# Peptides against a protein of PDB entry 7PB4, part 92

Target 1, 105 residues: chain A of PDB entry 7PB4
Amino acid sequence: KMLNIKEYKEKLLSTLGEFLEDHFPLPDRSVKKKKKNIQESSVNLITLHEMLEILINRLFDVPHDPYVKISDSFWPPYVELLLRNGIALRHPEDPTRIRLEAFHQ
Target 2, 218 residues: chain B of PDB entry 7PB4
Amino acid sequence: DALQMAVGYFEKGPIKASQNKDKTLEKHLKTVENVAWKNGLASEEIDILLNIALSGKFGNAVNTRILKCMIPATVISEDSVVKAVSWLCVGKCSGSTKVLFYRWLVAMFDFIDRKEQINLLYGFFFASLQDDALCPYVCHLLYLLTKKENVKPFRVRKLLDLQAKMGMQPHLQALLSLYKFFAPALISVSLPVRKKIYFKNSENLWKTALLAVKQRNR

## One batch from the design tools (peptide)

Design b1_p27_1 (made by RFdiffusion4)
Fold by OpenDDE base, seed 2:
Structure b1_p27_1 (fold): chain B 105 residues (1-105), chain C 218 residues (1-218), chain A 27 residues (1-27)
Amino acid sequence: as target 1 above (105 residues)
Amino acid sequence: as target 2 above (218 residues)
Amino acid sequence: WSAEAEALLYQKVQELVVVEAEYRELE
């Protein structure tokens, strides 16, 4: 049973990864370096897959505080996407924190 | 079932002929309260009782007690919430009942089955920010509801004007911070990065009940 | 993003969370 669930989980993760790459890719960073001195801090945006992984892990690893702090690596459209669709919820007291919906509960 | 009889009493109204109308009312109200706090109410029971509490069918004291026991067993129907908001528009409930409803809506937000129709009411909730008594709770509700598409220049102006009038309230700051997150170009003002609680949890009348609901649905 | 893609995202994440819960219960 455990082996089957593990294999199924891995399949779901793989399929989700492919789906996210196809339908929700990160914007191409090819926006031309116009020289203006705004130190665009080269914040490495994480993929939606990585974001979901962080959220899922936090939900299960810290069930009493399942919230993840929104970092600069979180692309705002992804955060909005998750919140808009009810996949994630904002912390009731801290706008910088979100949690995954507890679909298993 | 005692609960069904109690709900039926509130739905149908008091039978004219009973000399002991107040005792009967109290009995049924206590039945609803006891079940709600112990086990929660079914979505159908909440649908009926929530509408009754906001319709003005009963007095403010009764409506307040009903609303305080709108604790779900599992979920609250979005339709029940939409209907409840429609009663707020009619204005047959007291100001205190409106405040309590918004507090309830915030407290029970995670237990509402869907949010699509509630999100369509965003403009109505936003207009309620002008009520000083509602403002803290409406800000909290809007904080939960706000999406990027809701962040419009006119709403930013209204929030800034409200802040100018009321001062830098934590609940306004929370909502403005969210607006800035979605639309940084619309909010040029530096908002203080407060690590602190933006909304007072101490005022959650349902804290213990909500913990029990979450435990039952695990 | 299409509404269909967003709906499918919800379903996939929901399924993954449920499976993750089952997996962790067996560990």
Scores: peptide ipSAE 0.636, ipTM 0.447, DockQ to the pose 0.304
Fold by OpenDDE base, seed 4:
Structure b1_p27_1 (fold): chain B 105 residues (1-105), chain C 218 residues (1-218), chain A 27 residues (1-27)
Amino acid sequence: as target 1 above (105 residues)
Amino acid sequence: as target 2 above (218 residues)
Amino acid sequence: WSAEAEALLYQKVQELVVVEAEYRELE
């Protein structure tokens, strides 16, 4: 049973990764080149996959405070995407913190 | 089931023939209150009772008591919330009931199954910011609901006008900070960086009940 | 992004969270 669930989880993660790469890729840095004045904030944006991993881990590792602080590495459109679809929720007292929806509860 | 009888009483209304209408009503209210605080209510029970509380079918005291016991066992249906908001538009509920409803929405927000239709009501909630009694709770609700697509120039102007009228209220600053996050070009004003956004603790009325719900759903 | 892609994202994340919960209960 445990082996089957592990294998299934790995399959889901793999298929999710592929799906996210295809449908929700990070914007190419090349497109920002045209508007000169936006300072090249050298902030390495994380993938949506990495963002979800952080959120999922926090949900299960710290269930009493499942909120993650939004860092500069979080691409704002991804944050909005998750909030818009009810995948994530904003902290009621701190707009810089979000949690994953507890779909298992 | 005593709860089903109580819900049925509120749904169908008092049967004309009972001389002791008030005692019967009180009995059924206590039944609903006891079950709600002990176990929570099913989504269907909340659907029925929430509509009753806002319809103006009963007096303000009864409506207030019903609304205070709208504690879910598991989830609240979004449809129930949408229907409830529709009753606010009809205007048959008291101002105190409206305040309590917004407090309830904020407190129970995480227990609402979906937010898609509620998000479509954004404009309605935003219009309620002009009510001084509702404003703190509406700001909190909007803080939970606001998406980038909701951040429009006219809404920014309205929030700034409200700030000019009411002063720099913490709840209004919280909402403005969120607006600035989504649309920094629309808000040139420097907002104080507050580490903690303090909304009025709308949850205080349900704090013990919410803890119990969270414990049952663990 | 398409509305369809967003709906699929919700479904995939939901499924993953449920499976993660089951996995952790068995550890």
Scores: peptide ipSAE 0.635, ipTM 0.440, DockQ to the pose 0.301
Fold by OpenDDE base, seed 1:
Structure b1_p27_1 (fold): chain B 105 residues (1-105), chain C 218 residues (1-218), chain A 27 residues (1-27)
Amino acid sequence: as target 1 above (105 residues)
Amino acid sequence: as target 2 above (218 residues)
Amino acid sequence: WSAEAEALLYQKVQELVVVEAEYRELE
């Protein structure tokens, strides 16, 4: 039973990864380097897959405080995507924190 | 079932011929209250009773008691909320009932099954910010509902004007901080970095019930 | 993004969370 669930989980993660790459890719970094001195805080944006992994892990690892702080690595359109679809919820007291919806409850 | 009889009484209204109308009303109201606080109400029961509470069919005291026991067993239908908001537009409920409704809506927000239609009501809720009694709770609701597409220049101006009138209220700061998050170019004003956004704890009225609902749905 | 893609995302995440819960209960 455990082996089957593990394999199924891995399949779901793989399928989700492919789906996210196809439908929700990160924007191409091809925005032309116009020279202005905006400190390129080289904020490496994470994939939506990585974002979801962080949120899922936090939901289960810290169920009493399942909120993740929005970092600069979180692409704002992804945050909005998750929130508008009810996949994630904003912290009632801190707009910089979001949690995954507890779909298992 | 005692609950079904109670709900049916509120739906159909008091039968004219009963000499003990007040005793019957109180009996049925207590039945609804007892079930709601112990087990929660089904979505269908909430649909019926919520509409009754906001329709002006009964007096303010009864409506207030009904609204206070709108505790879900599992979920609240979005349609019930949309209907409830439509009754607010008709204006047959008291100001205190409106405040209680917004408090209820915030407290029960996570138990509403869908948000698509509620999100379309964003403009209506935003217009209610001008009511000083509603403003704290409406800010909290908007904080939960606001998407980037809702953040418009005219709404930013209205929030800043409201802040100029009312001062730097925690609930306004919370909403403005969210607006700045979605549209930083629209908010030139430096907002104090508050680590904690303090909404008035609307959940306090239902705190015990909400804990029980969360425990039953685990 | 299409509304259909967003709906599918919701379903996939929901399913994954449920399966994750089941997996962790068995650990």
Scores: peptide ipSAE 0.635, ipTM 0.447, DockQ to the pose 0.306
Fold by OpenDDE base, seed 3:
Structure b1_p27_1 (fold): chain B 105 residues (1-105), chain C 218 residues (1-218), chain A 27 residues (1-27)
Amino acid sequence: as target 1 above (105 residues)
Amino acid sequence: as target 2 above (218 residues)
Amino acid sequence: WSAEAEALLYQKVQELVVVEAEYRELE
């Protein structure tokens, strides 16, 4: 039973990864608009897959505080995507924190 | 079904000029209240009754009671909410009904099936911030609805002007903090770091009902 | 992004969360 669930989970993660790469890719970093002076804080944006993994892990690892702080690595359109679809919820007292919806509850 | 008869009464109105109009109304209202609090209402029933509550067809007392029992069994249709907002534009409902509606909308926000059309109403809700009675609840609603795309310079100016007029209200600060999060360059003003965002609607009239709805839909 | 892609995203995440819950209950 456990092996089957593990394999199924791995399959779902793999399928999700492919789906996210196809439908929700990060924008190409290439639009370096050469505006010289702004210190390009080289904020490495994470993939939507990585973002979801962080949110899922937090939901289960810390169920009493399942909120993740939105970092600069979180691409704003992904945050908006998750919030508008009810996949994630904003913290009622801290707009910089979001949680995954507890679909298992 | 008693509920169908009650909903039909509110939708179609009283069939016969029965001498007991008030007793019949009260009977049907109690039927709706009992079912709503016990089991919730179907999306179709909410569509009908919510429209009635905001249309001005009945008196304020009846409208208030109907609106208080707009508890979903499962979901609320976004279309029902859009229709309800359209009635707010017509202005046939009392100020107290408008306040109650915004409280209801915040309370039931998670049970609304879609948010696309509601998000298009952002400008309308934002305009309602100027109403002192609505402002706390509208701020809470906007806190739930606000996307980066909604954070515009003119809205920032309006919020700052409103804060200058009303003072540093916790609900305004909550919304401004969200605006600053999405567009830090638009808000040069130092906002006090509040650890707790206070919305007046935290003690929700529907708290017990919402817990029951969540338990039924698990 | 298409509305269809967003709907599929919701479904896939929902399923993954449910499966993750089941997996963790068995550990």
Scores: peptide ipSAE 0.635, ipTM 0.457, DockQ to the pose 0.316

Design b1_p27_1_s1 (made by RFdiffusion4, then SolubleMPNN; from b1_p27_1, 16 letters changed)
Fold by OpenDDE base, seed 3:
Structure b1_p27_1_s1 (fold): chain B 105 residues (1-105), chain C 218 residues (1-218), chain A 27 residues (1-27)
Amino acid sequence: as target 1 above (105 residues)
Amino acid sequence: as target 2 above (218 residues)
Amino acid sequence: VSEADKQKLRLMVEELVILTAELKELE
């Protein structure tokens, strides 16, 4: 039973990865390196897949504090997407922290 | 049209290394300002420009000017507001921009098409009460958003602690009075019965614009 | 992004959370 669940989880993760690449890609950084101090150019944005992985892992690794701090690597539209669709919640006392919604509760 | 070109400029950035980048920027900014104050902006235009104003793509002066002209023709999309709030979390916005945003949000509150997702951000807004510069405007916003379900013991404690620190501020008193209305058992302190809720600086920068919007939409 | 894609995303994440929870209970 455990093996089957693991295999299914891995398959789902793979499918999710492909789905996110197709439907929720990061914007092409091809906006020309114009030398203006656009602090945006220096920050490596993570994929939505990576963001979700971080959130899921935090939920289970630290269940008493399942919140992840929003870093500069978090693309704001992804944060919005997760919040708007009930996938993530903000910390009640720290607006810079979000958690995955506890769908199993 | 000129507005579409201006919005496109802000969205895509300057395509050509034109020597006159500043003049072009000013031209497009003036175009947006003129249309916004005259007719208001479409929800799609606000979505784009509000995002730009809070993203840090441009300097604080430009962002401030953009944010000041976020005047709707009809409605503001809730999605635009949620997106804007997401930018506040990234911390790239200046303190002045954050203050202006909350002022804008309070001023434009009735023009936001939906409130369901904004209400889910209650905890985020509540956390911003700790910022002394934001506190008056956040109290006003929370006054507009607060439901019975939001009134929790830990939030009551936080508000009372803030009151102990800041004194009996009218905006804080207004919010506490609302909390007492929803959950009288949580607030043992006698609050002065204020007949009129007074939020200081209720005179928003958009008073004239809002009157014009309301007149156009009658 | 379509509303359908957003819904699908939510469902996939939900399932992933459920599966992860189940695995943790079995450990």
Scores: peptide ipSAE 0.569, ipTM 0.406, DockQ to the pose 0.309
Fold by OpenDDE base, seed 2:
Structure b1_p27_1_s1 (fold): chain B 105 residues (1-105), chain C 218 residues (1-218), chain A 27 residues (1-27)
Amino acid sequence: as target 1 above (105 residues)
Amino acid sequence: as target 2 above (218 residues)
Amino acid sequence: VSEADKQKLRLMVEELVILTAELKELE
């Protein structure tokens, strides 16, 4: 039973990854280097898949504080997507923290 | 042979910028169609062509025609189906192609060699219930796939929510009845006792072809 | 992104969470 669940989870993760790559890709970094000296902090944006993985892991690893701090690697449109579609919740007192919705409850 | 050339054409793509690209394409499509309906296709041919039909390599009209002739000579490989399902996520196939695929999958279900990997896609199929165009066919597919282990409280809630939204649809009732059979404690609502399970399009596009396949495999 | 894709995303995530919970209960 456990093996079957693991296999199913892995298959679902793979399917999710492919789905996200197709429908929710990161923007191409081809933002034209306009010359202004602003140290474009080359913030490495993470994929939506990676973001979801972080949120899921936090939910189960630290159930008493399931919130993840929003880093610069979190693409703002992804954060908004998760919040608006009821996939994630913002911390009531700290807007820089979000949690995955507890769908299993 | 003509079939190998046709399959090779679809797999490799058009070789030359020939002025007669459309005529060549049509010729190869007709070859595949004729063989498929007459004799069925080998599992390897289905593997190639099914993948092509869902990959978006060709236009919707071509994809539809290919998918309609995915008739097995003997068996369909489960791996081919898994690959095809992956294209439903990644591929730019039309809504009509998705519907046709689910219809095909239901129609050809008994000819798929194994079901283990397909069963692992249960959640993916279940998620597709939210698509109104797919819902009847997905319910039928899930009816074929559902095991006791798949019947979870959250899925029951989702089905009941769908029923509340869409009304008491025969295909949804059939699936709910199966869920109640496996897990009666999860479904407190009374379901109408139906003597016969009804799914939309019991007369599939492949009725004649399926009869022929069954006769060849006896 | 279509509304359908957003709904599908939610459903897939929900199922993934449930599966993860089930695995943890079995550990």
Scores: peptide ipSAE 0.566, ipTM 0.441, DockQ to the pose 0.444
Fold by OpenDDE base, seed 5:
Structure b1_p27_1_s1 (fold): chain B 105 residues (1-105), chain C 218 residues (1-218), chain A 27 residues (1-27)
Amino acid sequence: as target 1 above (105 residues)
Amino acid sequence: as target 2 above (218 residues)
Amino acid sequence: VSEADKQKLRLMVEELVILTAELKELE
């Protein structure tokens, strides 16, 4: 039973990845990597897939505080997409924190 | 067309083999500036150039000059603005570029074709109030964007905290007054009845250009 | 993005959460 669930989860993750690439891509970044040595930690925007992974992991790793701090890597339209569609919740007192909706509760 | 060549240069980037890279860049930049101030730019040209200005592809001086000439012929696409905001999160642009962008956004607000997606970015803009350099311009932007649904207790608290820290700034008072208009029960503090809203004249940089755009579209 | 795609996204995430929960309970 556990093996079957794992396999199904992996299949779903793969399908989700493809779906997100097709329907929810990041805006086109024409950033040619010019080697300018400025170690400025160019915070790259993460994909919606990566955002969801972070949110899901936080929900299960820290269930008593399932909120994730919104970083500069979080594309604002993705955050609003998740909030507007009931996939995520904003912290009532801290607008910089969001959590995944507890669909199982 | 000289403008198409200039836009293409910025989009594709400098060809490695050009000995006169700086002269070529300056030539194309001047072409864009001249057309933008005389006639305005098409929405497609703004889409490309705005993205470039905020992507960190070029130096701060070039990015600043590009951003200053983001003057529409008719309209600015909302999608261009959303993409631009995404670049603000990447942190490749300077603080001065961020300030200039917010000033531009306020100045060009009426020329943006749609506001639905921009309104979804309300929370992001609100978080930027904590930056002292951005705060006056963000307040102005929020004043333009704020709907009744955006006025929440936690945002009221944040604005009051900012007021406690920064003092009774005219731009904060303007935004708080709007919040009180939409949700009077959330603001217990007596706000001075200011008849005049005082925002920093972000439009001053583009005042002449904006007048010209309005005259052409009439 | 279509409304249908948004709904599909929600459903996929919900299912993923449920599966993850089930796996954690078996751990």
Scores: peptide ipSAE 0.567, ipTM 0.405, DockQ to the pose 0.262
Fold by OpenDDE base, seed 1:
Structure b1_p27_1_s1 (fold): chain B 105 residues (1-105), chain C 218 residues (1-218), chain A 27 residues (1-27)
Amino acid sequence: as target 1 above (105 residues)
Amino acid sequence: as target 2 above (218 residues)
Amino acid sequence: VSEADKQKLRLMVEELVILTAELKELE
């Protein structure tokens, strides 16, 4: 039973990854990196998949404080997407923190 | 045509072999400016040029000039705006470019084809209220975007904190009044009944162009 | 992004959370 659930979870993760790449891609940074030395804090945006993984892991790893701090790597449209669709919740007192919705109650 | 060549130049970048790079750049800028102010730009042209203006590919002076001529012939694609905002997150554009972008966004708001994805950027725009230079224009933008669902206790607190810090600014009062309209229970403070909402007139830069666009689309 | 895609996303995430919870309970 456990093996079957693991396999199904892996399949679902793969399907989700593909789905997110197709329907929720990051905007194309078509700008050719001209090498000029300006320490451009090139904030690398993470994928929605990575964001969800962080949120899911936090929910289960730290259930008493399941909130993740929004970093500059979090693309704002993704954050708002998750919040608006009931996938994530913003911390009531700290707008820089979000948690995954607890669907398993 | 001359416009296609100009857009192509900005998209592909300067060809290494041109001895007169600055003259070529100026020529293409003038071409874009002339067409934009006379006829407006197609949505595809705005998509390309807006992305370029915010990408940091060119200097601030060039980016500013490009942004000033982002005048639609008919509509602006919402996707172009979303991409533009993504560039703001990367932080490659100057503060002045950000201000100009928000002014542009407010001025061109009615010409954006859809608002669904822009509404998803509400939190990002709201976070930009902390920037004193952006605050007036962001308030105006949020006034246009705010729905009942956006009015949350933490945002009310943030607005009140901003008011405490900055004083009773007309643009903050306008936004707070809207918040009170949607959620009166969250705002216990008496807001002065302002009969007139005073936002900085973002349209001033494009007023003539916007009138022309509206006349063409009638 | 279509409303359908948003709904699908929610459902997929919900299922992942449920599966993760089940796995942890078995662990």
Scores: peptide ipSAE 0.565, ipTM 0.408, DockQ to the pose 0.301

